# Designs tried in a protein design run: peptides against a protein of PDB entry 4XPM. Part 27

Target 1, 160 residues: chain A of PDB entry 4XPM
Amino acid sequence: VMLHSKNVKGFLENTLKPYDLHSVDFKTSSLQSSMIITATNGGILSYATSNNDVPKNSINEINSVNNLKMMSLLIKDKWSEDENDTEEQHSNSCYPVEIDSFKTKIYTYEMEDLHTCVAQIPNSDLLLLFIAEGSFPYGLLVIKIERAMRELTDLFGYKL
Target 2, 67 residues: chain B of PDB entry 4XPM
Amino acid sequence: DIKGTIAFDTHGNVIESTGVGSQRIEDIGDLSKVTLDAEGFAQVQGDSLLVHLYKRNDITLAVYTSA

## One batch from the design tools (peptide; made by RFdiffusion4, then SolubleMPNN)

Design b1_p10_8_s1 (from b1_p10_8, 3 letters changed)
Fold by OpenDDE base, seed 4:
Structure b1_p10_8_s1 (fold): chain B 160 residues (1-160), chain C 67 residues (1-67), chain A 10 residues (1-10)
Amino acid sequence: as target 1 above (160 residues)
Amino acid sequence: as target 2 above (67 residues)
Amino acid sequence: FDEILSDFTD
């Protein structure tokens, strides 16, 4: 199945939904943002945000998008550094995972007061990036992004 | 009676917390060092609460009870 | 315990 732009956008929007764990009376907040970015330059290919109370084409919208661009670039840079650092790959902020025989790593990063999680889509030039409030547990973020990435098999091996 | 819970992964990161567990996240460091039995269970007496530990599929659940 | 932990696994 081919992933079109609108399909990817809809997918990312769906990832914004919170976890509601009824058995333990625990519910997370929604993700602030969900993005697919390039591993090379941190460029945003697609994104979704839970804050849609900004008028279109307004200065506030531009600033919001620019903020996402900045965060994407910073996280890409940190990710790149960690991918070239054996010590960081063995830290408690790195989660090696395997999806359908494809290996990748999930990283968690604290960005100011936000909790972020990023993972390279296996064998691709793409990164999946989640941004959440500080109240969103890292352990749950990792589970969330792993499960989400399992639905992106069409992007495995994607090269720019 | 359950007073609270903490669920955490193998890296010590919180997955969820409820009740008194939300105020005892610092316990994860010590709880992660507890030796579990063959079934993945253990019990540890804390300062004022009994902690029931269960690990399954790399997730550890700590349940705080009065007894 | 099993019911609670199952919320986090596939």
Scores: peptide ipSAE 0.098, ipTM 0.773, DockQ to the pose 0.887
Fold by OpenDDE base, seed 1:
Structure b1_p10_8_s1 (fold): chain B 160 residues (1-160), chain C 67 residues (1-67), chain A 10 residues (1-10)
Amino acid sequence: as target 1 above (160 residues)
Amino acid sequence: as target 2 above (67 residues)
Amino acid sequence: FDEILSDFTD
């Protein structure tokens, strides 16, 4: 079954939900944004944002979208550099993972006061990108994005 | 009895922290070096707290207690 | 401990 744009958007919206550890007094904030971007140029194919209190087609919304475009491009550039740097691939900010025999890597990046996490969807031209507040632990963010990618098998091997 | 917790991965990154654990993230460096038993458990005496360690699926949980 | 850690892995 092919994932349509509407289905992808809904999926990304669901990834915004926080982790709530009921066994202990700990709950994360919602993700600020969740995006699928191109690995080639950092273009946004689909995105979801929390706190959608901004009126549609307003100047504030446009600025928000532009900010996402900027962040996605910057993260794509960082990712591209790291993918061509063996040393960075062995740093504590890189997590090699395997999903259904497909290998990929998860990277964590500090973007000002935000915690970000990005991973190439296996064998594809696509990146999954999570942006969270600084209070969102990196370790949990990595687990979150890994689990999310396991639900995107239809995009494995997707080429632009 | 539980004063706080820290959960961290093999990279030393925090997964969650509660209570006094939120103020003792620097302990991860030392806790990660503790030798665990075959079941992934250990206990480490801290300054005023006892730390109970449990590792499962590459995640280590540190529970801080008074005793 | 298992119950707490299961929140991360289950």
Scores: peptide ipSAE 0.088, ipTM 0.754, DockQ to the pose 0.830; fails the geometry check
Fold by OpenDDE base, seed 5:
Structure b1_p10_8_s1 (fold): chain B 160 residues (1-160), chain C 67 residues (1-67), chain A 10 residues (1-10)
Amino acid sequence: as target 1 above (160 residues)
Amino acid sequence: as target 2 above (67 residues)
Amino acid sequence: FDEILSDFTD
């Protein structure tokens, strides 16, 4: 299925959904944010947030968006550094994965009290970024983003 | 009876936790060092609880029981 | 174990 800009937003919104483990008493919270950003500058191409209580065009919304911009930039910078650091690529915060013969890496980062997870969309200039509360386990976050990337094959190889 | 659980990946990151397991995340460091049998199972006595370890598909599940 | 794992790995 071809992904257009309209579909990307909807896709990101769907990634916000929590996991509910039925066999055990465990359920995650929703993601706070889900984003596609540029690997070069950390610019946000598309995003979704679970907090929809803020009125549009309000000061609070602007601050929230600005916060996302800052977080995306910081994570992009850390990701970029790690991509140039062999040791970091072998740390417990890096998960090499292969999707349909395309290789990429998933990184987990603690951002203040938030749990974040970022991965380069294979062979592209794009990063997929999940931001969750601290209650969202990293291991599950990694699984979530891997599964999500499998649905973004149309963006594989995308260059700016 | 199961008192709690912890599931963690090969990096030691938590996948899920329940019950007393939620309060014993620090155990992962030690649990990850436990030698499992050929089937991916082990039992470890810790404090007042017995920990049952199960590993499949690079994920380890620790189940805490009283006995 | 497989049943539990399948809740979030499938």
Scores: peptide ipSAE 0.066, ipTM 0.753, DockQ to the pose 0.661
Fold by OpenDDE base, seed 2:
Structure b1_p10_8_s1 (fold): chain B 160 residues (1-160), chain C 67 residues (1-67), chain A 10 residues (1-10)
Amino acid sequence: as target 1 above (160 residues)
Amino acid sequence: as target 2 above (67 residues)
Amino acid sequence: FDEILSDFTD
């Protein structure tokens, strides 16, 4: 199935769901946001948010989107720096993974009181970004984004 | 392959941490909420990351491993 | 916890 804009949006919305450990009695909170952004300039191509209490077309919604834009840009910048830093790539905040023979890295970043996780979609100009509350364990966040990445094979190798 | 560990007490206080665990002290809050089996064990499985919880004598050990 | 750690080491 080819991923279109609507399909991507729906996918991101699904990633917002709490991480439910089926083997144990534990469930996280929902993600605050899930985004696909460009690795080049941090532009948001698609996003989903769990905060649906803000009226549409309101100034608060605009501010919320602007906040996402800011966070995405900051994380992209940090990611870019780390991608050019061998030491950072070997830090405790970097997780090399392989999906269907494609290699990528997952990074965890603390943004104020939020837990974030970002990964380059393999061989693409795109990044998948999860933003969660501080109560969301980083370890579980990494697992979540890895599993999500496996569902985005259609975006592997996507170039802008 | 163990990537890191966190040991914490019943109050969530860090006893020790190593590797990636040192960067994930914040995980204690929610990891402590995981229901453990009769042997005090729980496992969170991922494709490349495993989190193992083991509680013994009021100390919980979280082990982060690759898989 | 050395014994426990050894159980998780390949």
Scores: peptide ipSAE 0.032, ipTM 0.524, DockQ to the pose 0.082

Design b1_p10_8_s2 (from b1_p10_8, 5 letters changed)
Fold by OpenDDE base, seed 4:
Structure b1_p10_8_s2 (fold): chain B 160 residues (1-160), chain C 67 residues (1-67), chain A 10 residues (1-10)
Amino acid sequence: as target 1 above (160 residues)
Amino acid sequence: as target 2 above (67 residues)
Amino acid sequence: FQSILDDFTK
């Protein structure tokens, strides 16, 4: 099934919402960004950002998009390196997971003051990428991206 | 009374923290080494606080209370 | 304790 661009965009926007764990009096910030990128080149296929106070077509918007492109590329490169490194796959920054008998890995990366996590959509050429503030716990971020990925079964096995 | 909490996963990464737990993230290293009973429970005496540990579904919750 | 953990794993 082919997902419409608008549907994917809406999905990513929904992932930006914070976790509100009132039972333990804990609430996260919203994600800064949520993206689907290519595993091959780190190109952005779809993205959502919580900072919408930038005028469209402004130089500030261009800079923000360029920043996302740079982060996407850097994360893809790091992910690619780790996928070819047995030691990194056994580190505490790698979470092997299985969704409906499909295997993938979730990686956490600290990028400057940001907390990021990325996972290959099972058997696909696509990566799901979350970028959050440093206050967002890594463990919760991993849970968030795993649960989000379970909603993307239509993209499992997607090849470019 | 509960003074704080830390929830962490099997990798030692934080899921959430509250109260004094937010200031004691470094405790995870030691807490993760504590042997839990068959029900997934343990108690560890800290400096001035008692830590209640409970693990279920690969998540460990540490609750800090007064000794 | 259990109810709190359930919130994370539900």
Scores: peptide ipSAE 0.041, ipTM 0.814, DockQ to the pose 0.829
Fold by OpenDDE base, seed 5:
Structure b1_p10_8_s2 (fold): chain B 160 residues (1-160), chain C 67 residues (1-67), chain A 10 residues (1-10)
Amino acid sequence: as target 1 above (160 residues)
Amino acid sequence: as target 2 above (67 residues)
Amino acid sequence: FQSILDDFTK
């Protein structure tokens, strides 16, 4: 399986869109960021961000990217620890799921004032990572990432 | 009259909230312990609001009303 | 209630 960066980038951009639950008059904010990172090192393979008003190559852009790198690494580390901790896998921050007979886990993590959600793409060396504002409910964030992973079947089993 | 709502999953994590429900997220702990009937319904009297509970597909919806 | 919950699970 080969990663197609442009296709993945477009996919991640689409995941940024908020949920609009018309029946209950509830709408989320957009995700701040959506990323595919490596499970091994937390390196960012692809990412999308909602705030595109920052000029390219500006100091602000560089800082934002660096922040994403840091968050990715931290989340990867926490994820790695949890994968080796049976107790954490039974906490309210872990959601075991099965997609097309492939098992994976969704984890939620509080990062500063942000709500994050990460999941290993089934049988792969890749993690899908969502970063949202604190106003984005964790339960809905989990649903969002599960549904997103169902659209990434081409990445199932991807090894670095 | 609906004063607000909270929807939460089996982990007790919020899915959505509206109205007064947005200010009562802390109620989830107690609401999650309420025994539901065979259809997944229950009613619980709060401090000043009546809470209507409905669970389906591992999601619980709490609707806050005055009566 | 059911219709509302269905919106979450669709």
Scores: peptide ipSAE 0.046, ipTM 0.763, DockQ to the pose 0.811
Fold by OpenDDE base, seed 3:
Structure b1_p10_8_s2 (fold): chain B 160 residues (1-160), chain C 67 residues (1-67), chain A 10 residues (1-10)
Amino acid sequence: as target 1 above (160 residues)
Amino acid sequence: as target 2 above (67 residues)
Amino acid sequence: FQSILDDFTK
């Protein structure tokens, strides 16, 4: 199965949408960013942002992309450390999950005033990364990223 | 009669909160220790509110009411 | 209660 870059970006853009729970008076903000990065170097393969009011190819857009690059690298480094730390894997910030018999872990990280979560796409060299405002509950963020990964089975086992 | 709600997962992390529940996130620590019945329900009397607990599919919902 | 929880697990 071939996944084109346009399709992947479209998928990530859809993950930005907020949760609107009608059973109770609760609605989240949109995700700030949604990214697929490499587990090896933290390089961005695809991304989507909710900040669409920035002119294309402007200095502000470049700066925002550079910020995403920095965050992706930092999160990749922290993720790599945690994957080699038994204690961190048993903290409340780590969620072991299984999707179609493939095992992976979801980690939550506080980055400045932002809520982030990251997970390795099973058996792959890729990480899925969500960045949200601090008002976005971690528990719901974890549910969101797990559901998103279930739609990325074509990337399972992908090696660079 | 609902004054607020808190939903949280098995790690104690918030899934959603409304009303007075949004100001009582610290209650999760105590609520997570409450023994639930066979149907996953419990009631806990608070300072001025009654808390109704329901757990299903690893998610606990706390509903705050005046009585 | 169940309806609310179903919104999270569906």
Scores: peptide ipSAE 0.050, ipTM 0.821, DockQ to the pose 0.852
Fold by OpenDDE base, seed 2:
Structure b1_p10_8_s2 (fold): chain B 160 residues (1-160), chain C 67 residues (1-67), chain A 10 residues (1-10)
Amino acid sequence: as target 1 above (160 residues)
Amino acid sequence: as target 2 above (67 residues)
Amino acid sequence: FQSILDDFTK
């Protein structure tokens, strides 16, 4: 099944939802942003944001998108560096995972006061990127992105 | 009586925290070193709080109680 | 304990 752009957008929007653990009275905030970017140059292919209060086509919206572009590029660069650094791949900021026999790594990065998490979609030129507030626990963010990656099998092996 | 909780992964990163646990994230360093029994449980006595530890599927849950 | 952890890992 081919994953169309609109389907991807809807998927990313769904990942924005907060995690609510009722049994221990714990609830996160919504993700600030969820994106699929290129591993080659950090270009945004699809994105979703939780703050929809900004009017469409406004200067504030443009600035918001530009900020996402900046963050995606920075994270892509950091990811690229870590992929070529054995020590970084063995740090507590790197989570090797296997999904349906495909191997990938999840990285956590602090971006100012934000918590970010990025992972290469297995065998692809694409990265999945979550951006959350600092109150969003890194461990839970990792679990969230891993589960999301399992739903993106159609993008496994995607090459630009 | 539960005073708080902390859940953390094998990297020591927080998954969730509640109550007094939210103020004791620094305990993860010590809690991660505690030897668990065959069932994945342990109890650690603090100054005034008892910490109940349970690990399953590489996730450790710490529950803080008065006793 | 198990139920709480299951919520994270399910």
Scores: peptide ipSAE 0.050, ipTM 0.817, DockQ to the pose 0.824

Design b1_p10_8_s3 (from b1_p10_8, 4 letters changed)
Fold by OpenDDE base, seed 2:
Structure b1_p10_8_s3 (fold): chain B 160 residues (1-160), chain C 67 residues (1-67), chain A 10 residues (1-10)
Amino acid sequence: as target 1 above (160 residues)
Amino acid sequence: as target 2 above (67 residues)
Amino acid sequence: FQEILDDFTK
């Protein structure tokens, strides 16, 4: 089944769920947001956020979306810089992974008090971006995004 | 207050488990992937338990506590 | 915790 816009959003919404260890009583908090953005301009193609109890078309909703846009752009810029920096690619904030013979890298970035994780969807112009609270361990965040990308094979090689 | 422990090697084999750790052996798969700091330490906080991870000499110790 | 770790890593 090909991923359509609705399917992608639904997928991202599912990624918001806490990362659960196998133990029932041990889990993280939910992600604050999950996004697919362009690697070129940091534009948001699809997104999901927790606590969507904000009235639609409200000032608060607009502000929240604008905040996501800002974070998306900032993270894209950092990602782009790191992709051209050998030192950053070998730091503890970069995790090379291989999914079905496709190689990509996962980066972790501290954004104020938030923990973020971003990865290029293999061979594509798209980035998958997770934003979580500071209480969400980076290690588990990396595991989560890797597992999520394995479910996005339809987007592998996607070019804008 | 320690609620339990799990010790495992680089292959995920259980070396020893105690307390609640004995009932959470399946957590090793995820715990083994957690990034540790330069001191071989990490904390994974849940809703009710906190896991303290310590790695030294290829052995990882997970200590389950309430806080 | 270090003492506990030492017990396992010996």
Scores: peptide ipSAE 0.017, ipTM 0.502, DockQ to the pose 0.176
Fold by OpenDDE base, seed 3:
Structure b1_p10_8_s3 (fold): chain B 160 residues (1-160), chain C 67 residues (1-67), chain A 10 residues (1-10)
Amino acid sequence: as target 1 above (160 residues)
Amino acid sequence: as target 2 above (67 residues)
Amino acid sequence: FQEILDDFTK
């Protein structure tokens, strides 16, 4: 099934929602950003942000997008390095997972005071990237991105 | 009778914490080493609190109680 | 506490 750009955008917007544990008094903040980027160049194919109060086409919006571009590039570079580093793949910042017999890895990275999480969409040239505040636990961030990736089977095997 | 909770993953990363658990994140290192029974359960007596451990699907929940 | 665990793993 074909995933249209607007459907992907809507999907990413939904991932921004807080993680709410109803059995206990615990609820995370919303994600700051959710993105699909290229594994080759770190280019942003689609993104969603929780801060949508900025006027469209304003200089502030442009700066925010530019910041996302910079972060995506840096995270892509770190991810690329780790994918070629056996030691990093066995660190506490790497989570091997399997979805429908497809294997991938989830990495967590500290970016300034933000918590980030990235994973290659199985057999694809795409990465799913979550950016959250430092108060968002890495453990929950990993669970969140794994569950989200299970809903992106249409992108499995996507090559640029 | 629950005083607090800590939930953590297999990497020791905090998933959630409540009550006294929020002040005892340092316990994760020791709690992760506790041998669980076949049902993924264990009880560990601490200095002043009893810790009930429950693990399933790579998530460990520690519940702190007075008894 | 099974309900709590289910919330984490569901």
Scores: peptide ipSAE 0.020, ipTM 0.690, DockQ to the pose 0.844
Fold by OpenDDE base, seed 5:
Structure b1_p10_8_s3 (fold): chain B 160 residues (1-160), chain C 67 residues (1-67), chain A 10 residues (1-10)
Amino acid sequence: as target 1 above (160 residues)
Amino acid sequence: as target 2 above (67 residues)
Amino acid sequence: FQEILDDFTK
């Protein structure tokens, strides 16, 4: 079953949900944004945002479309650089993973005061991008995006 | 008596923190260098707290106790 | 505390 745009949107919305650890008294905030963007140009194909307590029409409003576009482009650019840099691929900000024999990498990036992570959907021209508050631990972001990636098998190998 | 916890990955990134662990994130650098036994366990005496280290599936949990 | 670690990997 192929994912349609509506289904992808719903999927991304679900990824916004907090990460709740049941064994300990720890629960993250919701993701601020979740996006699928093109690896080539950083264009947003689909996105979801959550409400926050940031004042409207503020420079800190990450949920603005323009802000998302800027963030996606910046992260895509850095991702592209890292993919062409062996040293960066071995840094503490890169997590090689394998999903059903498909290899990809998860990168974590600090953008201003936000925590972000991005991963190429295996063998595709698409990137999955999570944007969270600084209170969202990188370790959990990595786990979250890896698990999310496992649910996007329909997009594996997707070429633009 | 557990005073707090820190969970971190192989890259040193925080996964979770509770109690005094939230105030001791800087300990991860040193804790990550501790040699664990075959069961993925170690104990390290800190300044005022004993740290119990548990590692499984590339995740290390540090539990801070008074003793 | 294995239960806690298991929770992370669920």
Scores: peptide ipSAE 0.020, ipTM 0.695, DockQ to the pose 0.848; fails the geometry check
Fold by OpenDDE base, seed 4:
Structure b1_p10_8_s3 (fold): chain B 160 residues (1-160), chain C 67 residues (1-67), chain A 10 residues (1-10)
Amino acid sequence: as target 1 above (160 residues)
Amino acid sequence: as target 2 above (67 residues)
Amino acid sequence: FQEILDDFTK
């Protein structure tokens, strides 16, 4: 099924849901934000946020979106730097993964008091970005984003 | 009788912790060095607690028990 | 214990 803009938005909204481990007494908070951004300049193509109480077109919404834009750009820049640094690719903040014979890397970054996780959609010019509270374990963020990318096969190889 | 658990990845990042495991996150450093058998299992005796280690798909689960 | 592990590794 080909992904359309509305489908992508719905997908990202679904990723906001908490990670619930049923075998143990552990459940995360919801993600603060989930985004697909360009690997070239960090531009936001689609996004979802758990804060839906902000009035649309309000100044608070604009500020929130601007904050997302800033974080997206910063994370993209850091990601780009790490992709060009062999040492960073072998650090504890980098997780190489393979999905259906496609290789990609998952990076975790601390942004202020937030936990972020970013990964290049395999062979594409797109990045998937999760932003969560500090209480969200990095290990689960990595698992979450890996599983999410497995559902984005239609975007594999997408070029801008 | 399970007293607690810790789940962590190959990078030492905590996935979850429960019970006494929540107070023993620092054990991950040592637990990650334990040699596991072919089935990904090991037992390590600690201070009054026995740790059962299970590893699969780069995730290690440590279960703390009294025996 | 396997059931608990499966929640993480599945």
Scores: peptide ipSAE 0.019, ipTM 0.703, DockQ to the pose 0.824

